# Peptides against a protein of PDB entry 5VVV: the designs that were tried, part 50

Target 1, 276 residues: chain A of PDB entry 5VVV
Amino acid sequence: FLCGVVEGFYGRPWVMEQRKELFRRLQKWELNTYLYAPKDDYKHRMFWREMYSVEEAEQLMTLISAAREYEIEFIYAISPGLDITFSNPKEVSTLKRKLDQVSQFGCRSFALLFDDIDHNMCAADKEVFSSFAHAQVSITNEIYQYLGEPETFLFCPTEYCGTFCYPNVSQSPYLRTVGEKLLPGIEVLWTGPKVVSKEIPVESIEEVSKIIKRAPVIWDNIHANDYDQKRLFLGPYKGRSTELIPRLKGVLTNPNCEFEANYVAIHTLATWYKSN
Target 2, 276 residues: chain A of PDB entry 5VVV as posed
Amino acid sequence: FLCGVVEGFYGRPWVMEQRKELFRRLQKWELNTYLYAPKDDYKHRMFWREMYSVEEAEQLMTLISAAREYEIEFIYAISPGLDITFSNPKEVSTLKRKLDQVSQFGCRSFALLFDNIDHNMCAADKEVFSSFAHAQVSITNEIYQYLGEPETFLFCPTEYCGTFCYPNVSQSPYLRTVGEKLLPGIEVLWTGPKVVSKEIPVESIEEVSKIIKRAPVIWDNIHANDYDQKRLFLGPYKGRSTELIPRLKGVLTNPNCEFEANYVAIHTLATWYKSN

## One batch from the design tools (peptide; made by RFdiffusion4, then SolubleMPNN)

Design b1_p12_7_s4 (from b1_p12_7, 4 letters changed)
Fold by OpenDDE base, seed 4:
Structure b1_p12_7_s4 (fold): chain B 276 residues (1-276), chain A 12 residues (1-12)
Amino acid sequence: as target 1 above (276 residues)
Amino acid sequence: SVKERMRKAALE
């Protein structure tokens, strides 16, 4: 069971010292996972093709080593979906080289994210793939296999919540393709019925699990404030029955942008997790 | 871009 934090917000990423402090807190509270997915980290999303500099590499190596020191699984995410051409072998090779570099930093867990992108393929991809889901699954499976089938590999669908599913969760051709064709060792991220789900009913997890043919990992935006940084979400982790735990592969909270605001959010997640 | 704001817009 993956339980911890995803740094998955828009806005200023956390500094390395904050991330190290996070690892200390995660360990103390018996959480086990950090997903590196800061939307405004240039080489994560907008410039995903760009290799890390020597200085950036040293920082990431240090960060990954710190995660290991605190027994936190460090998952490196990349979001190529803004401008990747899925059918272009050069793009695939570029993605491979980027993840090879991160592997050299000591990273062993990875994620491919296709959230917050257009649902349309370019003309070249339409000639090769039957659908957007087919294109995403193809590259995800290829990368997963190329990396030697790492123990933890995550996929974030474009339809990552109930409200983004067309026509709905149970009938989504996109999610059906993901469920049927995504290799079984790859986990699927989900935010619940909504982008920010006030509640995540058990029935909603059963519904999505059926179509994706696996238990999801919750990307939980309950404490996310990147949509309104004038608000801080300081309340407890709530609206999730502990009956979800045996029906999930994990929960990763995407909390407030302000690192210092997240004590209650993360601590109460830990309490929730340990209550099962 | 519109793409970068999709989550934010969905949260409003």
Scores: peptide ipSAE 0.172, ipTM 0.854, DockQ to the pose 0.494
Fold by OpenDDE base, seed 3:
Structure b1_p12_7_s4 (fold): chain B 276 residues (1-276), chain A 12 residues (1-12)
Amino acid sequence: as target 1 above (276 residues)
Amino acid sequence: SVKERMRKAALE
């Protein structure tokens, strides 16, 4: 069971010292996972093709080593979906080289994120793939296999919550394709019925699990505040029954942008997890 | 909700 934090917000990424402090807190609270997915980290998303410099490489190696020291699984995410051409072998090769570099830093766990992108393929991709889901699954499976089928590999769908599913969760052709064609060793991220789910009912997890043919990992936006800079959510982790735990592969909270504001968010997630 | 749209709108 993956339990911890995803740094998955828009806005200023956390600094390396904050991330190291996070790992210490995660260990202390018996949480086990950190997903590196900062939207405004340039080489994560907007410039996903760009290799890390020597200085950036040293920082990432140090960060990954720190995660290992605290027994935290470091998952490196990349979000190529803004401008990748799925059918272009050069693009696939570029993605492979980027993930090879991160593997050399000592990273062993990875994620491909296709959240918050347009649902349309370019003309070249439409000639090769029958749907957007087919294109995403194809590259995800290829990368997963290329990396030697790492123990932890995550996929974030474009339809990552109930409100983004067309026509709905149980009838989504996109999620059906993901469920049927995504390799079984790849985990699927999900935010619940909504982007910011006040509640995640057990029945809603059973519904999505059926179509994706696996238990999801919850990307939990309950404490996210990147959508409203005037809002700080300091309340406890709530609206999730502990009966979800046996029905999930994990829960990763995407908390407030302000690192110092997340004590209650992370601590109460840990309490929730241990209460099962 | 406004919340759901704002995460997506931060990409536009």
Scores: peptide ipSAE 0.134, ipTM 0.807, DockQ to the pose 0.181
Fold by OpenDDE base, seed 1:
Structure b1_p12_7_s4 (fold): chain B 276 residues (1-276), chain A 12 residues (1-12)
Amino acid sequence: as target 1 above (276 residues)
Amino acid sequence: SVKERMRKAALE
């Protein structure tokens, strides 16, 4: 069971010292996972093709080493979906080289994220792939196999919540393709019925699990505030029955942008997790 | 939702 934090918000990324402090807290609270997915980290999303500089490499190596020191699984995410051409072998090779570099930093767990992108494929991809889901699954499977089938590999669908599913969760052709064609060793991220789900009913997890043919990892936006910087979400982790735990592969909370605001959010997630 | 609007705006 993956339990911890995803740094997955828009806005200023956390600094390395904050991330190291996070690892200390995660270990202390017996949580086990950190997903690196900061939207405004340039080489994560906007410039995903760009290799890390020597200085950036040193920072990431140090961060990954710190995660290992605190027995936290460091998952490196990349979000190529803004402008990748899925059918272009050069693009696939560029993605492989980027993840090879991160592997050299000591990273062993990875994620491909296709959240918050346009649902349209370019003309070249339309000639090769039957649908957007087919294109995403193809590259994800190829990368997963290329990396030697790492123990932890995550996929974030474009339809990552109930409100984004067309026509709905159980009948989504996109999610059906993901469920049927995504290799079984790859985990699927999900935010619940909504982007920010006040509640995540057990029945809603059973519904999505059926179509994706696996238990999801919850990307939980309950404490996310990147959509309203005038608000801080300081309340406890709630609206999730502990009956969800045996029906999930994990829970990663995407909390407030302000690192210092997240004590209650993360601590109460840990309490929830231990209560099963 | 506000979150959905913000995420959509990040695509522009």
Scores: peptide ipSAE 0.105, ipTM 0.840, DockQ to the pose 0.139
Fold by OpenDDE base, seed 5:
Structure b1_p12_7_s4 (fold): chain B 276 residues (1-276), chain A 12 residues (1-12)
Amino acid sequence: as target 1 above (276 residues)
Amino acid sequence: SVKERMRKAALE
C-alpha cells in the first residue's frame, strides 16, 4: 500500500530542504511514499525533453538519497502530454533518455502523467493510434518495459476523475482501453468522483476499479489549494472511509502549496491509514 | 464544480 504525499500542485515547487523535511515527517508518521510531480518544475512538464544539468542532477541525486535514508519510496513523474507526438520514435527515445538519466540518479520508481491536457491527438498520431487512450497506453507500456518493469510504475489518465469521464466512469471508452491494454503491473492514479473530491465513496472506487481492472492509487486533492490562492486547507483528512484501504493500491495526498500548512493534512492521513 | 473550474482556469 502506497501512502504519503504527491508534490503535484501548480505554483512554486518545494525547495530541497522542504522535501527532505517531508521525508523525515513521512518516516516518523510511518508513511512510505513521495511522488515528485511539481507542475511548474520546468523539466517535469513544459520542458520534459530537456535533460537535467550537472547541478540539477546533483540536487536530484541528493534528494533521492535522502528519500532512501528515510525509507521513503521516491517516485519520479514526468508529464510529456502537452506536446509529445506519440507516434514519433524520436519523441519516445527522448523520453527514454530522460528516464535513463533519472535512473542513473538512483531512482527506481516512475510515473507517466497525462493529466490536464487536451483530449485530442495530432494528425500524425491519428494515423497510427485508434484513440488517445491507445496512444498513451502504447508509450506507457513501452516505457515500463524499457525500464525493466519497475516494482512501482504509475499512470495518470487524462480522465483521472469521475467528472472527466465521458460519458461516465463505467462506460468510458478511454478508461476501458486503459483497463484492457495497460500492462497489469502499472498502477492507475485517480482523484475520486471530482478533481477535488470532498468525499470518496466506496462504491465509486468499486466502479472505477472494475473498468480499469485494478485497484487505483488515489491522488487526493482534499488539501490542494493551487486553484484558490485565498484559501488554506488546514482541516483533517476526512470523507474517506477506512473501508477504502483494502480496495486501493495507495493514497498520495496533494496538499497545500505552502509547505508549512500541511502538518495536519499529512498527520491525519497517517492516522487514517494506521486506523485500519 | 467551482473548484474544477478554478483548476481549469489555472491551466489556461
Scores: peptide ipSAE 0.134, ipTM 0.834, DockQ to the pose 0.185

Design b1_p12_8_s1 (from b1_p12_8, 7 letters changed)
Fold by OpenDDE base, seed 2:
Structure b1_p12_8_s1 (fold): chain B 276 residues (1-276), chain A 12 residues (1-12)
Amino acid sequence: as target 1 above (276 residues)
Amino acid sequence: MEEYKKIAREDA
């Protein structure tokens, strides 16, 4: 069971010292996972093709080493979906080289994220792939296999919550393709019924699990505030029955951008997780 | 991003 934090928000990423402090807190609270997915980290998303500099590499190596020190699984995410051409072998090779570099930093767990992108393929991809889901699954499977089938590999679908599913979760051709074609060892991220889900009913997890043919990892936006910098979500982790735990592969909370605001959010997630 | 933020504000 993956339980911890995804740094998955838009806006100013956390500094390395905040991330190290997070790992210390995660360990103390018996949480086990950190997903590195800061949307405005240039080489994560907008410039995903760009290799890390020597200085950036040193920082990431230090961060990954710190996660290991605190027994936190460091999952490196990349979001190539803004401008990747899935059918272009050069793009696939570029993604492979980027993840090879991160592997050299000591990273062993990875994620490919296709959230918050247009549902359109370019003309070249339309000639090769039957759908956007087929393109995403193809590259995800190839990367997963290329990396030697790492123990933890996550996929974030473009339809990552109920409201993004067309026509709905159980009938989504996109999620059906993901479920049928994504290799079984790849975990699927899910956000619940909504982008910000006040509640995640058990039935909603059963529904998505059926179509994706696996228990999801929750990317939980309950405490996310990147959409409204005037709000801080200081309340407890709630609206998730502990009956979800045996039906999930994990829960990763995407909390407030302000690192200091997240004590209650993360601590109460830990309490929730340990209550089962 | 902008679509996400709009929807997230509506959900919250």
Scores: peptide ipSAE 0.663, ipTM 0.962, DockQ to the pose 0.945
Fold by OpenDDE base, seed 4:
Structure b1_p12_8_s1 (fold): chain B 276 residues (1-276), chain A 12 residues (1-12)
Amino acid sequence: as target 1 above (276 residues)
Amino acid sequence: MEEYKKIAREDA
């Protein structure tokens, strides 16, 4: 069971010292996972093709080493979906080289994120792939196999919540393709019925699990405030029955942008997790 | 980004 934090918000990423402090807190609270997915990290999303500089590499190596010191699984995410051409072998090779670099930093767990992108393929991809889901699954499977089938590999679908599913969760051709064709060792991220789910009913997890043919990892936006930085979500982790735990592969909370605001959010997630 | 923030706020 993956339980911890995703740094998955828009806005200023956390500094390395905040991330190290996070790992210390995660270990102390018996949480086990950090997903590196800061949307405004240039080399994560907008410039995903760009290799890390020597200085950036040293920082990431130090961060990954710190995660290991605290027994936190460091998952490196990349979000190529803004401008990748899935059918272009050069794009696939560029993604491979980027993940090879991160593997050299000592990272062993990875995520491919296709959240917050247009649902339409470019003309070149339409000639090769039957659907956007087929394109995403193809590259995800290829990268997963290329990396030697790492123990933890995550996929974030473009339809990552109930409200984004067309026509709905149980009938989504996109999620059906993901469920049927995504390799079984790849985990699927999900935010619940909504982007920011006030509640995640058990039935909603059973519905999505059926179509994706696996238990999801919850990307939990309950404490996310990047959409309204005038608000701080200081309340406890709630609206998730502990009956979800045996029906999930994990829960990663995407908390407030303000690192210092997240004590209650993360601590109460830990309490929730240990209550089952 | 702005679209995501808007959608997330409408869902919240």
Scores: peptide ipSAE 0.066, ipTM 0.815, DockQ to the pose 0.861
Fold by OpenDDE base, seed 3:
Structure b1_p12_8_s1 (fold): chain B 276 residues (1-276), chain A 12 residues (1-12)
Amino acid sequence: as target 1 above (276 residues)
Amino acid sequence: MEEYKKIAREDA
């Protein structure tokens, strides 16, 4: 069971010292996972093709080593979906080289994120792939296999919550393709009925699990505040029955952008997880 | 950036 934090917000990423402090807190609270997915890290999303510099490499190696020291699984995410051409073998090769570099830093767990992108394929991809889901699954499976089938590999769908599913969760052709074609060792990220789910009912997890043919990992935006500069959610982790735990592969909270605001968010997630 | 912020507000 993956339980911890995703740094998945828009805005200023956490600094390396904050991330190391996070790992210490995660270990102390018996949480086990950190997903590196900062949307405004240029080489994560907008410039995903760009290799890390020597200085950035040293920082990432140090960060990954610190995660290992605290027994925290470091998952490196990349979000190529803004401008990748899935049918272009050069793009696939570029993605492979980027993930090879991160693997050389000692990373063993990875994620491909296709959240917050246009649902339309380019003309070249339409000639090769039957749908956007087929394109995403193709590259995801290829990368997963290329990396030697890592123990932890995550996929974030473009339809990552109930409200984004067309026509709905159980009838989504996109999620059906993901469920049927995504290799079984790849985990699927999900935010619940909404982007920011006030509640995640058990029935909603059973519904999505059926179509994706696996238990999801919750990307939990309950404490996210990047969408509203006036919001600071300091309340407990709530609206999730502990009956979800046996029905999930994990829960990763995407908390407030302000690092120091997240004590209650992360601690109460840990309490929730240990209460099962 | 703007898209997620917009979408998350519409869902919140």
Scores: peptide ipSAE 0.052, ipTM 0.803, DockQ to the pose 0.788
Fold by OpenDDE base, seed 5:
Structure b1_p12_8_s1 (fold): chain B 276 residues (1-276), chain A 12 residues (1-12)
Amino acid sequence: as target 1 above (276 residues)
Amino acid sequence: MEEYKKIAREDA
């Protein structure tokens, strides 16, 4: 069971010292996972093709080493979906080289994120792939196999919540393709019925699990504030029955952008997790 | 980005 934090918000990424402090807190609270997915990290999303500099490499190596020191699984995410051409072998090769670099930093766990992108394929991809889901699954499977089938590999679908599913979760052709074609060792991220799910009913997890043919990892936006940074979500982790735990692969909270605001959010997630 | 933030705000 993956339980911890995703740094998955838009806005100023956390500094390395905050991330190290996070790892210390995660360990102390018996949480085990950090997903590196800061949307405004240029080399994560907008410039995903760009290799890390020597200085950035040193920082990431230090961060990954710190995660290991605190027994936290460091998952490196990349979000190529803004401008990748899935049918272009050069793009696939570029993604491979980027993940090879991160693997050299000592990273062993990875995520491919296709959240917050247009659902339309380019003309070249439409000639090769039957759907956007087929394109995403193709590259994800290829990368997963290329990396030697790492123990933890995550996929974030473009339809990552109930409200984004067309026509709905159980009938989504996109999620059906993901469920049928995504290799079984790849985990699927999900935010619940909504982007910011006030509640995640058990039935909603059963529904999505059926179509994706696996238990999801919750990307939990309950404490996310990147959509309204004038608000701080300081309340406890709630609206999730502990009956979800045996039906999930994990829960990663995407909390407030303000690192200092997240004590209650993360601590109460840990309490929730340990209560089952 | 803008659409996500908008939808997330409507969900909140």
Scores: peptide ipSAE 0.066, ipTM 0.816, DockQ to the pose 0.945

Design b1_p12_8_s2 (from b1_p12_8, 7 letters changed)
Fold by OpenDDE base, seed 4:
Structure b1_p12_8_s2 (fold): chain B 276 residues (1-276), chain A 12 residues (1-12)
Amino acid sequence: as target 1 above (276 residues)
Amino acid sequence: MEEFMEQARKDA
């Protein structure tokens, strides 16, 4: 069971010292996972093709080593979906080389994120793939196999919540393709019925699990505030029955952008997780 | 991003 934090918000990423402090807190609270997915990290999303510099590499190596020191699984995410051509073997090779570099930093767990992108394929991809889901699954499976089938590999679908599913969760051709074609060792991220789910009913998890043919990992936006930086979500982790725990592969909270605001959010997630 | 941000504001 993956339980911890995703740094998955828009806005200023956390500094390395904040991330190290996070790992210390996660260990102390018996949480086990950090997903590196800061939307405004230059080489995570907008410029995903660019290799890390020597200085950036040293920082990431240090960060990954710190996660290991605190027994936190460091998952490196990349979001190529803004401008990748899935059918272009050069793009696939570029993605492979980027993940090879991160593997050299000592990273062993990875994620491919296709959230917050246009649902339309380019003309070249339409000639090769039957749907956007087929394109995403193809590259995800290829990368997963290329990396030697790492123990933890995550996929974030473009339809990552109930409201983004067309026509709905149980009838989504996109999620059906993901469920049928995504290799079984790849985990699927999900935010619940909504982008910001006040509640995640058990029935909603059973519904999505059926179509994706696996228990999801919750990307939990309950404490996310990147969409309204005038608000801080200081309340407890709530609206999630502990009955979800045996029906999930994990929960990763995407908390407030303000690192210092997240004590209650993360601590109460830990309490929730340990209560089952 | 815009769709996410708008939807998140509606959800919150």
Scores: peptide ipSAE 0.487, ipTM 0.929, DockQ to the pose 0.912
Fold by OpenDDE base, seed 3:
Structure b1_p12_8_s2 (fold): chain B 276 residues (1-276), chain A 12 residues (1-12)
Amino acid sequence: as target 1 above (276 residues)
Amino acid sequence: MEEFMEQARKDA
């Protein structure tokens, strides 16, 4: 069971010292996972093709080593979906080389994120792939196999919540393709019925699990505040029955952008997880 | 980004 934090918000990423302090807190609270997915990290999303510099490489190696010191699984995410051409072998090769570099930093766990992108393929991709889901699954499976089938590999779908599913969760052709074609060792991220789910009913997890043919990892936006910089969510982790735990592969909270605001968010997630 | 931000504001 993956339990911890995703740094998955828009806005200023956490600094390396904050991330190391996070790992110490996660270990202390018996949490085990950190997903590196900061939307405004240029080489994560907008410039995903760009290799890390020597200085950036040293920082990432130090961060990954710190995660290991605190027994925290470091998952490196990349979000190529803004401008990748799925059918272009050069794009696939560029993605492989980027993930090879991160693997050389000592990273062993990875994620491919296709959240917050347009549902339209370019003309070249439409000639090769039957749908956007087929294109995403193809590259995800290829990368997963290329990396030697790492123990933890995550996929974030474009339809990552109930409100984004067309026509709905159980009838989505996109999620059906993901469930049927995504390799079984790849985990699927999900935010619940909504982007910011006040509640995640057990029945909603049973519904999505049926179509994706696996238990999801919850990307939990309950404490996310990147959409409204005037708000801080200081309340406890709530609206999730502990009956979800045996039905999930994990829970990763995407908390407030303000690092110091997240004590209650992360501590109450840990209490929830240990109450099962 | 915009779609997430708009939907998150509606969900909140």
Scores: peptide ipSAE 0.434, ipTM 0.918, DockQ to the pose 0.910
Fold by OpenDDE base, seed 5:
Structure b1_p12_8_s2 (fold): chain B 276 residues (1-276), chain A 12 residues (1-12)
Amino acid sequence: as target 1 above (276 residues)
Amino acid sequence: MEEFMEQARKDA
């Protein structure tokens, strides 16, 4: 069971010292996972093709080493979906080289994120792939296999919540393709019925699990505030029955952008997780 | 981004 934090928000990423402090807190609270997915890290998303500089490499190596020190699984995410051509072998090779670099930093767990992108394929991809889901699954499977089938590999679908599913969760051709074609060892991220799910009913998890043919990892936006910088979500982790725990592969909270605001959010997630 | 942000604001 993956339980911890995804740094998955838009806005100023956390500094390395905040991330190290996070790992210390996660360990102390018996949480086990950090997903590195800061949207405004240029080399994570906008410039995903660009290799890390020597200085950035040193920082990431230090961060990954710190995660290991605190027994936190460091999952490196990349979001190539803004401008990748899935059918282009050069793009695939570029993605491979980027993940090879991160592997050299000591990273062993990875994620491919296709959240918050246009649902349309380019003309070249339309000639090769039957659907956007087929394109995403193809590259995800190829990368997963290329990396030697790492123990933890995550996929974030473009339809990552109930409201984004067309026509709905149980009938989504996209999620059906993901469920049928994504390799079984790849985990699927899900935010619940909504982008920001006030509640995640058990039935909603059973519904998505059926179509994706696996228990999801919750990317939990309950405390996310990147969409409204005037609000801080200081309340407890709530609206999730502990009956979800045996039905999930994990829960990663995507909390407030303000690192200092997240004590209650993360601590109460830990309490929730340990209550079952 | 904009669609996510808009939807998140509607959900919140």
Scores: peptide ipSAE 0.477, ipTM 0.927, DockQ to the pose 0.920
Fold by OpenDDE base, seed 1:
Structure b1_p12_8_s2 (fold): chain B 276 residues (1-276), chain A 12 residues (1-12)
Amino acid sequence: as target 1 above (276 residues)
Amino acid sequence: MEEFMEQARKDA
């Protein structure tokens, strides 16, 4: 069971010292996972093709080493979906080289994220792939196999919540393709019925699990505040029955942008997890 | 991004 934090928000990323402090807290609270997915990290999303500089490499190596020291699984995410051409072998090779670099930093767990992108493929991809889901699954499976089938590999679908599913969760052709074609060792991220789910009913997890043919990892936006910089979410982790725990592969909370605001959010997630 | 941010604001 993956339990911890995803740094998955828009806005200023956390500094390396905050991330190391997070790892200390995660270990202390018997949480086990950190997903590196800061939207405004340039080489994570907008400039995903660009290799890390020597200085950035040293920072990431130090961060990954710190995660290992605190027995936290460090998952490196990349979000190529803004401008990748899935059918272009050069794009696939560029993605491989980027993940090879991160593997050299000592990273062993990875994620490909296709959240917050347009559903339209370019003309070249439409000639090769029958749908957007087929394109995403193809590259994800290829990368997963290329990396030697890492123990932890995550996929974030473009339809990552109930409200983004067309026509709905159980009938989505996109999620059906993901469930049928994504290799079984790849985990699927999900935010619940909504982007920001006040509640995640057990029945909603049973519904999505059926179509994706696996238990999801919850990307939980209950404490996310990147969409409203005037609000801080200081309340406890709530609206999730502990009956979800045996029906999930994990829960990663995407909390407030302000690192210092997240004590209650993360601590109460840990209490919830230990109550099983 | 814009659609996510708008939807998140509606969900909150």
Scores: peptide ipSAE 0.480, ipTM 0.927, DockQ to the pose 0.913

